# Ledger of designs, part 23: peptides against a protein of PDB entry 3B8E

Target 1, 230 residues: chain A of PDB entry 3B8E
Amino acid sequence: PFLIFIIANIPLPLGTVTILCIDLGTDMVPAISLAYEQAESDIMKRQPRNPKTDKLVNEQLISMAYGQIGMIQALGGFFTYFVILAENGFLPIHLLGLRVNWDDRWINDVEDSYGQQWTYEQRKIVEFTCHTPFFVTIVVVQWADLVICKTRRNSVFQQGMKNKILIFGLFEETALAAFLSYCPGMGVALRMYPLKPTWWFCAFPYSLLIFVYDEVRKLIIRRRPGGWVE

## One batch from the design tools (peptide; aimed at target 1 F168 A175 A178 F179)

Design b2_p15_6_s4 (made by RFdiffusion4, then SolubleMPNN; from b2_p15_6, 12 letters changed)
Fold by OpenDDE base, seed 1:
Structure b2_p15_6_s4 (fold): chain B 230 residues (1-230), chain A 15 residues (1-15)
Amino acid sequence: as target 1 above (230 residues)
Amino acid sequence: DELVEKLKKLLEELF
């Protein structure tokens, strides 16, 4: 989000506070829950990693985490961001280069794509209105991310959802997201304004995409062991 | 309200 904010010079898609809420709030319990996951059926048939030659974090893992899944997550967040701004009169093309005027407190006549003028206060309200749905979008795509992280090779349908701690993590992150989104005072405390319930659905296609993508990846790995996808 | 304002201030000081 922040890189695109700089490069495209657009209004801030996701605030620092919301990022911290992700990193410290919604990700912690889900990540811990993976320690309680049942071992894959073939785990004892795999050779242990050679600690002298094999990196824990390899190029494939970086490519998967940042280059693939992380990009899909970011696209989901940006999709939600663009939807919300478009609903408020700011089409995506109009946002390019707008940040300088957007963030200027003395400019109270910033025009949207329809010629409506926006005060600084109004612009900040709509900006902060984007932060919460972007955050929620990340949480919704994290559902898929958490589920796909249960296994390296087996399908989720083969592994099942037996990990009660993971189910609790999914509930906890969702409950926390709802709390941060709808609790009175969060707009003032965290600049997290309430989102329309419909904005939750902006993330669902991307969550499904992550899930389908990983299941296809795992299917390829199972059919072609030792491939570049592994 | 006071707690919210205090949290807001703390956040504004941090960022």
Scores: peptide ipSAE 0.000, ipTM 0.338, DockQ to the pose 0.030
OpenDDE base, seeds 2, 3, 4, 5: peptide ipSAE 0.000, 0.000, 0.000, 0.000; ipTM 0.281, 0.297, 0.310, 0.290; seed 4 fails the geometry check

Design b2_p15_7 (made by RFdiffusion4)
Pose (drawn by RFdiffusion4):
Structure b2_p15_7 (pose): chain A 230 residues (1-230), chain P 15 residues (1-15)
Amino acid sequence: as target 1 above (230 residues)
Amino acid sequence: SVVLFVSLVVLLLSS
């Protein structure tokens, strides 16, 4: 959101105060719950881990996330940001450009008249909007995320999806999102109510991508002992 | 948890 905000100088898809809503806020309970997760095999049947090699935060870990599911999770939120505008004057292939504030009216685009009070608006189909969606979009995928980061070898099936806390940590998250996107007014610090009708589901298309993917490879992993590149 | 879900559904339908 901040990166592409520079390369193609488009409107800020995600705010800073808006980021401190995934960490010390929403993703919180989910990960804590990840811990209550149980065994995945008879571990008391394997030499002790050699602290010289198999680190905790391996780098394959980074690959399988920081550059793989952080992306298809990236596109999903970096999509909703578009169609959050298209239904307001989004430039499908346009827009790529600054958007002053002291401008106050004077300019707009794609057949419109944006600015002052609609400058609080020219930055409101984004502020109290686009951001907040690019937010719920996050959580949206954090589901398939939270349900894939529940094993590194077994399918959600071969390991019943019964992590009581986590299952009941999901609503415990999703709810915080809505109860926060429709907060009777806590929209001052955060953003405004994203149209329940669609503004949510739009990110859900991608979550299904995440899931099946890591779900597949795990088979490639199992169907292949010392699985190749994966 | 069910209550929370119901509350959420109610909130969304009231919006």

Design b2_p15_7_s1 (made by RFdiffusion4, then SolubleMPNN; from b2_p15_7, 11 letters changed)
Fold by OpenDDE base, seed 5:
Structure b2_p15_7_s1 (fold): chain B 230 residues (1-230), chain A 15 residues (1-15)
Amino acid sequence: as target 1 above (230 residues)
Amino acid sequence: VEELKEKLQKLLEEV
């Protein structure tokens, strides 16, 4: 998000406080829950690691975890951001380069795509209205990320959802997201304004995409051991 | 964490 904010000079899609809530609030319990995951049923069928050729963390694992999945996650957040701004009169093309004028408190006549003028206060309300749905989008995508991390090779359907601590983690992060989104005073305290419940559904296609992508990858690994996707 | 959030919020209000 921050790199696109700098490169495209768009209004800030995700606040620093919101990022902190992700890193310290929603990610910790899910990450700990993975330590309690059951071993994959095929673990005894795998050959031992070759210490000369096999890294504990290889480039393929890094590319998947931080590259591909992270890009899909970011795309989901930005989709929600652009939809909200478009509903408020700011089309995506009009946002390019707008940041400088958007963040200037002395400019009270920034025009939208339809020629409506926006005061600084009005612009900041719309910006902060985007932060909460972006955050919620990340949480909904994280459901898929956590579930796919249960296994490296087996399908989630083969492994099942037996880890009670992982299930608790999913509910905890969702409850925290709901609290931050709807608790009175969060707009003032965290600049997270309440969102319409319909915005929770905007992330579902991206969550599904991640899940399908990982299941297809795991299927390829099972069919072609030692392939480039392993 | 909460203390960090409060400090960050104050910094954001100053901008």
Scores: peptide ipSAE 0.006, ipTM 0.319, DockQ to the pose 0.034
OpenDDE base, seeds 1, 2, 3, 4: peptide ipSAE 0.005, 0.000, 0.000, 0.000; ipTM 0.359, 0.260, 0.286, 0.319

Design b2_p15_7_s2 (made by RFdiffusion4, then SolubleMPNN; from b2_p15_7, 11 letters changed)
Fold by OpenDDE base, seed 1:
Structure b2_p15_7_s2 (fold): chain B 230 residues (1-230), chain A 15 residues (1-15)
Amino acid sequence: as target 1 above (230 residues)
Amino acid sequence: VEELLELLKKLLEEV
C-alpha cells in the first residue's frame, strides 16, 4: 500500500495507525492459534527439514507469502480504496498524481472527477474514511489466510475446523475490526472513521480467491509432489 | 481492546 502511495502519488490508502492495528491487533491471536492446530495426517510421513541444507524461509515461501497471497491482499485493499474514493467522486485515474495537492492544507479547491471542489478537511475525512475499510478488507482476507495456513498440503476440508483457538481468533479479529470501525471516538482517537456495512463485502471476492487459489495449489502439490508450486 | 488502543496510542506517540 505505502509503495503504491509513493509511486503513484495517490492519497494515502492505509494509515500507520491502521497498519499497527493489523500487526498488533488482528494478526496476533490468529497467528498464535496456528500453534494449536492439529497435525496433518501425513506429518509423520514427511522427512524432517535438514537444518544444514534446507532454509526455514525459502524462495517458494517468500513467493507464496509476499508475491502471491500478499499481492492478492493488497489488490483487495486497493479495490476497496478505489471503490470508496469513486463513490466520493474520485475515479482511480484522477487519483494518480493527486497526492501533492491532496495533502496540501492550503489548497481547498481540489476538484474531483466531476468538477466538485473539496476542502482540505473534506479530503482528509475521505482519506481517513478509506483507512478503516482498507483495514477491514485486510481482516476479511486474513480469514482466508489463517484458514489456508492450517495445512501445508492437505485441503482445509480434509483437516477440518476443529481448532477452537483458531475459531476464537477469527471471531476476535472480526470483533476487534468491528470495534475499531464503529466504536464512537475511533475517528478522533485512531483516525478510523465508520464504514458502511456494505464495504465489508468488497473484500469477500478476494478472500474467496485466496482460499480457492491455495486449495488449488495444495491440490496440485498433492497430485504432483516435488513440483515448483510446493 | 482498551489496552490495545492504549498501546497503539503509545506506539503512535513514539513514531
Scores: peptide ipSAE 0.007, ipTM 0.385, DockQ to the pose 0.040
OpenDDE base, seeds 2, 3, 4, 5: peptide ipSAE 0.006, 0.000, 0.000, 0.007; ipTM 0.368, 0.310, 0.370, 0.387

Design b2_p15_7_s3 (made by RFdiffusion4, then SolubleMPNN; from b2_p15_7, 11 letters changed)
Fold by OpenDDE base, seed 5:
Structure b2_p15_7_s3 (fold): chain B 230 residues (1-230), chain A 15 residues (1-15)
Amino acid sequence: as target 1 above (230 residues)
Amino acid sequence: VEELKKKLEELLRKA
C-alpha cells in the first residue's frame, strides 16, 4: 500500500495506526496458533531434506508468502479504497497525482471528478472513511492466509479445521476488527471511522481467490512432486 | 501505540 501511495501520489489508502493494528493486533494470535497445528498426514512419506540443495526457506516459499499472496491482499484493499472514493465523487484516474493538493490544509477547493469542491476537513473524513474498510479487507483476506498456512502440501479439506486455537485466532482478529470499526470514539482516537456492514463483503472474492490459488498449487505439488511450484 | 503513531507520522512527513 505505501509503495503505491508514493509512486501514484494518491490519497493515503491505509493509515499508520491501521498498519499497527494489523501488525500488533490481528496477526499475532493467528501466528501463535500455527504452532499448535497438527502434522500433515503425509509427513512420513516425504524424503528427508537434502542439505546441499534444499533450503529451510526456499525462494519458492518466500515468493508465495510475501510476493503473490501479498499482492492479492493489496489488490483487495485497493479495490475497496477505489470503490469508496468513486462513490464519493473521486474516480480512480482523478486520484493520480492528487495527494499533494489533498494533504494541503490551505487548499479548500479541491475538485472531484464531477466538479464538486471539497474542503480539507471533508477530504480527511473521506480518507479516514477509506482506512477502516481497507483494514477490514485485510482481515477478511487474512482468514484465507491463515487457513492456507495450515498445510504445505495437503489440501485444507484433508487436514481439516481441528485446531481450536487457530479457530479462536480467527474469531479474535474478527472481533478486534469489529471493535476498531464500530466502537464509539475510534474515529477521533485512531482515525478509523465506522463502515457500512456491506463493506465486509468486498474482500470475499479476494479471500476466495487466495484460497483457490493455494489449493490449486497444492494439487499441482501432489500430482507433480519436484515441480517448480514447490 | 500513540507514541509509535506520532513517530511514524513524523517520519512519513519528512520522507
Scores: peptide ipSAE 0.006, ipTM 0.329, DockQ to the pose 0.025
OpenDDE base, seeds 1, 2, 3, 4: peptide ipSAE 0.000, 0.000, 0.005, 0.000; ipTM 0.257, 0.274, 0.298, 0.301; seed 1 fails the geometry check

Design b2_p15_7_s4 (made by RFdiffusion4, then SolubleMPNN; from b2_p15_7, 11 letters changed)
Fold by OpenDDE base, seed 3:
Structure b2_p15_7_s4 (fold): chain B 230 residues (1-230), chain A 15 residues (1-15)
Amino acid sequence: as target 1 above (230 residues)
Amino acid sequence: VKELEELLKKLLEEV
């Protein structure tokens, strides 16, 4: 979120508080749950890791986390962001370079894509209206991320959903997201304004995309062991 | 937290 905020000079799509809620709230229990995942059925057929040559975190894991899955997550969040701003009169092309004027308290006549003038207060309300849906979008995408991270090679359908701690993690992150989105006072405390329930569904196509992408990737790995996709 | 957010925004504006 912040990289695009800086590079494109757009209004802030996701607040720092919401990022902290992701990093410290929604992500920890799900991440810990992976330590309790059942071993893949083929793990004993693999050679032991060579500690001299094989890193615990390799370039492939970094590429998956930051290069592929992380980009799809960001796209999901930004899609939600652009939809909300477009519904409020700000088309994506108009947001480019707008940050300087958007954040200036003394400019109270910033025009939207339709020539409507927005006061500083009105602009900040719209900005904060983006934070909650962006956050919820990330949580919904994280459901898919957590599920696909259960295995490196086996399909989720082969591995199953037997890890009760992982299921608890999915429930916990969802409950926390709902609490932060709908609890009275969160708009003042966290700059997270209440979310229309329909926005929870905005991320579902991206979660499905991640799931399908990873299942296809794992299928390729199973059919071509030792390939470049592994 | 609000103050930290504002500080972070300012830092990002300087970049």
Scores: peptide ipSAE 0.011, ipTM 0.288, DockQ to the pose 0.022
OpenDDE base, seeds 1, 2, 4, 5: peptide ipSAE 0.000, 0.000, 0.000, 0.000; ipTM 0.233, 0.269, 0.250, 0.292

Design b2_p15_8 (made by RFdiffusion4)
Pose (drawn by RFdiffusion4):
Structure b2_p15_8 (pose): chain A 230 residues (1-230), chain P 15 residues (1-15)
Amino acid sequence: as target 1 above (230 residues)
Amino acid sequence: VPVVIFVALVVLFLS
């Protein structure tokens, strides 16, 4: 959101105060719950881990996330940001350009008249909007995320999805999102109500991508002992 | 609590 904000100087898809809603806020309970997760095999049947090699935060870890599911999770939220505008004057292949504030009216695009009070709006189909969606879009995928980061070898099936806390940590997250996107007014610090009709589901198309993917590979992992590149 | 949260969301989304 901040990176592409520079390369193609488009409107800020995600705010800073808006980022401190995934960490110390929404993703919180989910990860804590990840811990209550149980065994995945008879571990008391394997030499002790050699602290010289198999680190905790391996780098393959980074690959399988920081550059793989952080992306298809990236596109999903970097998509809703578009169709959050298209239904207001989004530039499917346009827009790529600054958007002053002291401008106050004077300019707009794609057949419109944006600015002052609609400058609080020219930055409201984004502020109290686009951001907040690029938010719920996050959580949206954090589901398939939270349900894939529940094993590194077994399918959600071969390991029943019964992490009581986590299952009941999901609503315990999703709810915080909505109870926060329709907060009777805590929209001053955060953003405004994203149209329940669609503004939510739009990110859900991608979550199904995440899931099946890591779900597949795990088979490639199992159907292949010392699985190749994966 | 989870049921309450669920119901609250359903109510919210159907409102």

Design b2_p15_8_s1 (made by RFdiffusion4, then SolubleMPNN; from b2_p15_8, 12 letters changed)
Fold by OpenDDE base, seed 2:
Order: structure tokens, then sequence, then C-alpha cells
Structure b2_p15_8_s1 (fold): chain B 230 residues (1-230), chain A 15 residues (1-15)
């Protein structure tokens, strides 16, 4: 999120405290849950050809997978961010380079994509309105991502949801998201304004898409072992 | 890394 914020100079999509909540509260338990996930039967049956090289390759693959998950989560969050701002009159193209004027409290006539002028206070309200949905979107995307990461080759439907730790992690992150979204005072404390329930569903089509894509990918891998799709 | 990013963000926002 920060790279896009810095490079594009867009209004802040996610607060720093919220990011800390993601890293320490939301991502930690799911990450631990993945470590305790039941190994795929096909992976466990393969003896490492070279324990040193195979360990290094596995660590690289895990690192790449976590990097990809983080990117997917960020994309989902930014999608929600841009949708909210577009609904409030700020199209994505118009947001590029707008941060300087956006954050200036002395400029009270920042125009949106339709020529409507926004005061500093109004801009900050819409900015903080984005923080909570961005966070919730990450959590919703994490549901799919965690399920995707459960297996490399086997279908989720074949492997099943047997890991109690993973299930617990999913409930915990969802409960945290609900708490941060609806608990009184979060707007002041965390700059997270209350979330309309409809925004919980904003990321679902995206999560479904990546889930379907991954299942198709895994199906191809099973049919063509050792292919480039792996 | 998060703290570094936080500091960077705070610096950027303070300008």
Amino acid sequence: as target 1 above (230 residues)
Amino acid sequence: KVEEIKKLLEELLSR
C-alpha cells in the first residue's frame, strides 16, 4: 500500500495503526495456522533429492508465496479504496498527484472529477471512510488466500478444511475486523470510521475470482506435473 | 520495516 501511496502521491488509503493491526493482529495467527496445515500427501511422499538445495528452494517458494499473497491483498484493498473514492466523485486518474493538495488544510477548494469542491474536513472524512473498508477487504481476501495456500497441488475440495488452527485464525481475524469496524471510538483512536455492512461484500467477487483461478491452476498442475504453471 | 514505513509516512504527512 505504501509504495503506491508514495509513487502515485494519492490520498492515504490505509492508516499506519491499521497496518500494524494487520501485521500483528490479523496476519500473525493465519500465518501460524499455515505452518500447522496438514501437508499434502503428494508432497510428503517425495523424498528431498538434496536436503540443502530443496530446503533453500522451499524457503524461496514460501517467501515468494507470501509476497504474492501480500500483493493480492493490497490489490483487493486498493480496489475497495478506488471504488469508495469513485463513488464520492474522485476517479482513480484524478487521485494521481492529488495528495499534496489533499493534505493541505489551507486548501478548501480541491475539485473532484466532476468539478465539485471539497473542503479539508470533507476530504479527511472520505479518506478515513476508506481506512475501515480497506482493512476489511484485506481480511476478506485473506479468507481466500489462506484457503488457496493450504495446498499447492490438491484442490481445496479434496483437502478439506480440517485444520482447526486455520479455522480459528479465520474467525479471529474476522472478529478483529468486526471489532475495529463497529466498536465505538475507533474513528478517533484508529481513524477507522464505522463500516457499512455492504462493504464486507465488496471484496467477495475478487476473492472468488482468485479462488477459482487458483483451483484451475491446481487442476492444470495435477494434469501436467512439472509444467511451467507450477 | 513497518516502523520504518510508519516513520517515513509520518514525515511525509508532516510536510
Scores: peptide ipSAE 0.012, ipTM 0.369, DockQ to the pose 0.024
OpenDDE base, seeds 1, 3, 4, 5: peptide ipSAE 0.010, 0.000, 0.000, 0.000; ipTM 0.311, 0.297, 0.289, 0.314

Design b2_p15_8_s2 (made by RFdiffusion4, then SolubleMPNN; from b2_p15_8, 12 letters changed)
Fold by OpenDDE base, seed 3:
Structure b2_p15_8_s2 (fold): chain B 230 residues (1-230), chain A 15 residues (1-15)
Amino acid sequence: as target 1 above (230 residues)
Amino acid sequence: RVEELKKLLEELLKS
C-alpha cells in the first residue's frame, strides 16, 4: 500500500522522524514482550525442533507478518491520510501526481479539489497535520498486531492477556504516541502537529479487521492442523 | 514491518 505514494506521487504522509519514533520507540518494547509471552497450551506437546530440517524462521510467519498483516496496517495509515487531506479539500483523486507541485516552494497557487488555492506554507501545514494521525493509526493497529501475535494457533480468548510485559509494551507505545501528539513543541521539533482526540478512533476499524482476520486464520488452523494457512 | 515501511518511505522521498 505504501507503494501508492511512490507510484501515485502524492504528498508525503509520514515524516522520517515519525518513522524513527515508530522504529525505536513503539516497536522495541512490544517486540521484546513477545519473547516473554506464555507458551501456547500445546507447545510443550510438540516435538523439539530439528535443527537439521526445521528453519529458524517460519516462512509462513514472515509472509503473514510482512504481507497480510502489514498490508492491512498500511491500509489503515493510508485511510487516515486520505481522510485528513479530504477534510482539508484534497480528494484522493486530486492527489494523484500532485507531489511535484506540492513540494515546489515557488508554486503558491496549488488548487485543491474545490478550487481553493494553497500556498506552500499552507500545504506544508496540511502535510505535517497528516504525520501525527498516521503515526497514531500505526500505534492503534499495532495494539491488535501485538495481541494476535501472542499465539500461532490458540485464540486470544484461550490464551488470555497474562503477559504483563506485553501490557507494559502496549502502554509504552500508547504513552509515546500521546506524548508526540500532544506535547507542546512537537510540531516544530518533529513536524507532528497536535491531533484531535477523534483521530485515535480512526484506526479502530482496521485494528478490528486485523483481529478478526487473525482469529479466523487461527480457527482454520485449529480445524485443519498442518494446512497451508499455518 | 517498520523496516519495510522505512525503506518504502525512503524510496518515496527519493522520487
Scores: peptide ipSAE 0.000, ipTM 0.294, DockQ to the pose 0.028
OpenDDE base, seeds 1, 2, 4, 5: peptide ipSAE 0.000, 0.000, 0.000, 0.000; ipTM 0.269, 0.209, 0.284, 0.282; seeds 1, 2 fail the geometry check

Design b2_p15_8_s3 (made by RFdiffusion4, then SolubleMPNN; from b2_p15_8, 12 letters changed)
Fold by OpenDDE base, seed 5:
Structure b2_p15_8_s3 (fold): chain B 230 residues (1-230), chain A 15 residues (1-15)
Amino acid sequence: as target 1 above (230 residues)
Amino acid sequence: KVEELLKKLQELLSS
């Protein structure tokens, strides 16, 4: 998200508070669950024939898969961001390069795609309105990760422990999202304004995309055991 | 990175 912000010079889609919540609240529990799953899988699998190369390959493959899932999650967040801004009169093309004027407190006549002028205060309200939905989108997409983990055939026994930790993590992140979205004063204190309930559903297409992606990956792995997609 | 984010948060809350 931050790289796209720098390259495209768009209004900030994800606030500092939201980033902190993702890093500390959303990503830690899944990472721990993955570490446990790997440890259990290593006990059940025979030692790699070549410990150096096989370990490196497995780590690269896992890293690549989770990296791809992370990119899809980010795309889901950006989709929500662009939809909200479009509903407020800012089309995606118009946002390119707008950051400089957007953040200038002295410019109170920034025009949207329809020629409506926005004050600095109004722009910041819209920006902060995007932060919470972006976070919520990530949370909803994380629900798809639970389904992905549950549907892994080769790790059914390993899924039990992972599922408990992951479910706990999902409840925690969902509770955090609800708290940040609906607790009074969060707009002032954390710059996360209340979210309309309808925005929770905006992420569903991307959750489905992740599910489809994982099923396709699993299908490829089943057809080509030991392939580069593992 | 977390420390930088916390500092930035503090700056944002103080502004």
Scores: peptide ipSAE 0.005, ipTM 0.344, DockQ to the pose 0.032
OpenDDE base, seeds 1, 2, 3, 4: peptide ipSAE 0.006, 0.006, 0.000, 0.007; ipTM 0.281, 0.276, 0.273, 0.270; seeds 1, 2, 4 fail the geometry check

Design b2_p15_8_s4 (made by RFdiffusion4, then SolubleMPNN; from b2_p15_8, 12 letters changed)
Fold by OpenDDE base, seed 3:
Structure b2_p15_8_s4 (fold): chain B 230 residues (1-230), chain A 15 residues (1-15)
Amino acid sequence: as target 1 above (230 residues)
Amino acid sequence: RVEELLKKLEELLSS
C-alpha cells in the first residue's frame, strides 16, 4: 500500500496502524497454524531433502508468497480503495498526484472528478473511510491465501480442512477484523471508521481468484511433476 | 505509546 501511495502520490489507502494489525495480528496465528498442518498424502513418497542443495524456503515459495499471490492481494485492496473513492466522487485517474493538495490543511477547495469542492476535514473523513474496507479486504483475501498455503501439491479438496489450528487462525483474524471495524472509538484511535457490512463481500471475487489460481497451479504440478510451475 | 508513534509516523509519511 505504501509503495503505491508514494509512487502515485495518491491519498493514503491504508494506515500504518492497520498495517501493523495485519502483520502482527492477522498474520501471526495463521502463519503458525501452517506449521501444524497435516502432512500431504504424498510426502512419504518423496525422497529426503538434500541439505546441501535443498533450501527450507526455496525461490518458488518466495515467488509465490511475495510475487503472484501478493500482487493479487494488493490488487484486491486497491480495488476496494478505488471503489470507495469513486463512490465519493474521486475517479482513479484524478487521484494521481493529488496527495500534495489532499494533505494540505490550508487547501479547503480540492475538487473531485465532478467539480465538487472538498474541505480538508471532508477529505480526511473519506480517506479514513477507505482504511477499514481495505483492511477487511486484505483479511478476506488472506482466508484464501491461508487455505491454499496448507499444501504444496495436493488440492485442498484432497487434503481437507483437518487442521483445527488453521481454523482457529481464520477465526482469530476474522474476529480481529470485526473488532477493529466495529468497536466504538476505532475511528479516532486507529483511523478506522466503521464500514458497511457489504464491504466484507467486496473481496470475495479476489479470494476466489486466488483459490482458483492455486488449484490450477497444483493441478498442473500433479500432472507434470518436476515442471517449471513447481 | 506505540499507537501514538505510529500516528505521528503516518502523519509524516502522508505530508
Scores: peptide ipSAE 0.007, ipTM 0.324, DockQ to the pose 0.027
OpenDDE base, seeds 1, 2, 4, 5: peptide ipSAE 0.000, 0.006, 0.000, 0.007; ipTM 0.233, 0.251, 0.248, 0.332; seed 5 fails the geometry check

## One batch from the design tools (peptide; aimed at target 1 I165)

Design b2_p16_1 (made by RFdiffusion4; failed a check: too like the target's own chain)
Pose (drawn by RFdiffusion4):
Structure b2_p16_1 (pose): chain A 230 residues (1-230), chain P 16 residues (1-16)
Amino acid sequence: as target 1 above (230 residues)
Amino acid sequence: VVPVVFFVVVVVVALV
């Protein structure tokens, strides 16, 4: 959101105060819950881990996330940001450009008249909007995320999805999002109500991508002992 | 109990 904000100087898809809603707020309970997760095998049948090699935060870890599911999760939120505008004057292939504030009216695009008080709005289909969706979009995929980060070898099937806390940590998250996106007014600090009708589901198309993917590989992992590149 | 507690906390946080 901040990175592409520079390369193509488009409108800020995600705010800073908006980021402190995934960490010390929404993703919180989900990860804590990840811990209550149980065994995945008879571990008391394997030499002790050699602290010289198999680190906690391996780098393969980074690959399987920071550059793999952080991306297909990236596109999903970096998509909703578009169609959050297209239904207001988004530039499917346009826009790529600054948007002053002291401008106050004077300019717009794609057949419109945006600015002052609509400048609070030229930055409202984004502020109290686009951001907030790029937010719910996050959580949206955090589901398939939270349901895949529940094993590194077994399918959600071979390991019943019964982490009481986590299952009941999901609504415990999703709800925070909406109870926060329709907060009777806590939209001052955060953003405004994203149209329940669609503004949500739009990110859900991608979550199904995440899931099946890591879900597949795990088979490639199992169907292949010392699985190749994966 | 624990999930309920956590959920109540989340609700409270969301309302604050």

Design b2_p16_1_s1 (made by RFdiffusion4, then SolubleMPNN; from b2_p16_1, 13 letters changed)
Fold by OpenDDE base, seed 1:
Structure b2_p16_1_s1 (fold): chain B 230 residues (1-230), chain A 16 residues (1-16)
Amino acid sequence: as target 1 above (230 residues)
Amino acid sequence: DLAKKLAELVRQLALA
């Protein structure tokens, strides 16, 4: 998000506080929960990793985590961001290069795509209004990410949802997201303004996309062992 | 109050 903020000079889509809430708040318990996941049914049929030749983190894992899943997550967040700003009169094309004027507190007549003038305070409200839904979007996408991380090759439908700690993690991250989004004072404290409940659903297509993508990937791996998709 | 404290903590962490 921050890279696109710099490159495209758009208003900040995700604040530092929201990033910290993701990294330290919503993602920790889910990540820890994976340590308690049941082994895949075929794990004992797999050869151990050779510590001399096989990296723990390989290029394929990096590509999957950052290049594929992480990119889909980012797209989900940006989709929510652009939708919110468009609903507030700022079309995506108008946001390009707008950051300089957007962040200038002395400019109180920044025009939206429809010629409406926005004060600095109004712009910051709408910016911070984007941060919370972006955060929530990431949490909703993380549901799928966590679920797909349960297995390397087996379908989630084969593995099932027996890990109670993982289930707890999903509820915890969701409850934390709801708390941060709706608790009074979060707008002042964290610059996280309340979001309409409808914004939770904006991420669902991307969450589903991640899930389907990974299930298809795993299906390909199961059908073609040793392929480039592994 | 706890929410405010947590918010303050996160704010401090964000500024660090």
Scores: peptide ipSAE 0.023, ipTM 0.497, DockQ to the pose 0.069
OpenDDE base, seeds 2, 3, 4, 5: peptide ipSAE 0.021, 0.008, 0.000, 0.018; ipTM 0.474, 0.435, 0.292, 0.501

Design b2_p16_1_s2 (made by RFdiffusion4, then SolubleMPNN; from b2_p16_1, 14 letters changed)
Fold by OpenDDE base, seed 5:
Structure b2_p16_1_s2 (fold): chain B 230 residues (1-230), chain A 16 residues (1-16)
Amino acid sequence: as target 1 above (230 residues)
Amino acid sequence: SLALELLERALALALA
């Protein structure tokens, strides 16, 4: 997200404080919960890793984590960001190169796509209104990310949802997201203004996409063991 | 709010 902010010179889609809330808040407990996940039923049928040729973190795993899942997650956040700005009069094309004028406190007549002028204060309210839904979008997508990480090869439906610590993690990250979004004073303390409850649903298609994508990937691996998709 | 803004800028610079 920050790279696109720099390259496209768009208004900041996700604040630094919000990123810290993700990295230090919502992600930690869910990640730890995976250490308590039960082994897959077919684990003893797999060949041991060759320590001379097979890295614990290989190029395929990096490609899956950052190149695929991470990109879908980012797309979900940006979708929410662009929808909110469009509803406030800023179409996506108009945002390109707008950052310099957007962040200048002395410019109080920045025009939207419809000729409406926006003061610095009004622009920052809209920006901070975007940060919270972007954050919530990440959390909703992380539900799918956490669930798909339960297994390497087996379907989630075969593995089941028996890990109580993982379930606790899902509730914890959701409760934390709700707290950060709606607690009084968070607009001042964290630059996170409250969002309408409807914005929680904007990420659901992307969460579903990740889940379906990973289940299809795992299905292919089960049908074609040793393929490049693994 | 100003202190938070300065902190955000400092963090952004440190992470850049």
Scores: peptide ipSAE 0.021, ipTM 0.471, DockQ to the pose 0.029
OpenDDE base, seeds 1, 2, 3, 4: peptide ipSAE 0.017, 0.018, 0.019, 0.020; ipTM 0.436, 0.434, 0.447, 0.525; seed 3 fails the geometry check

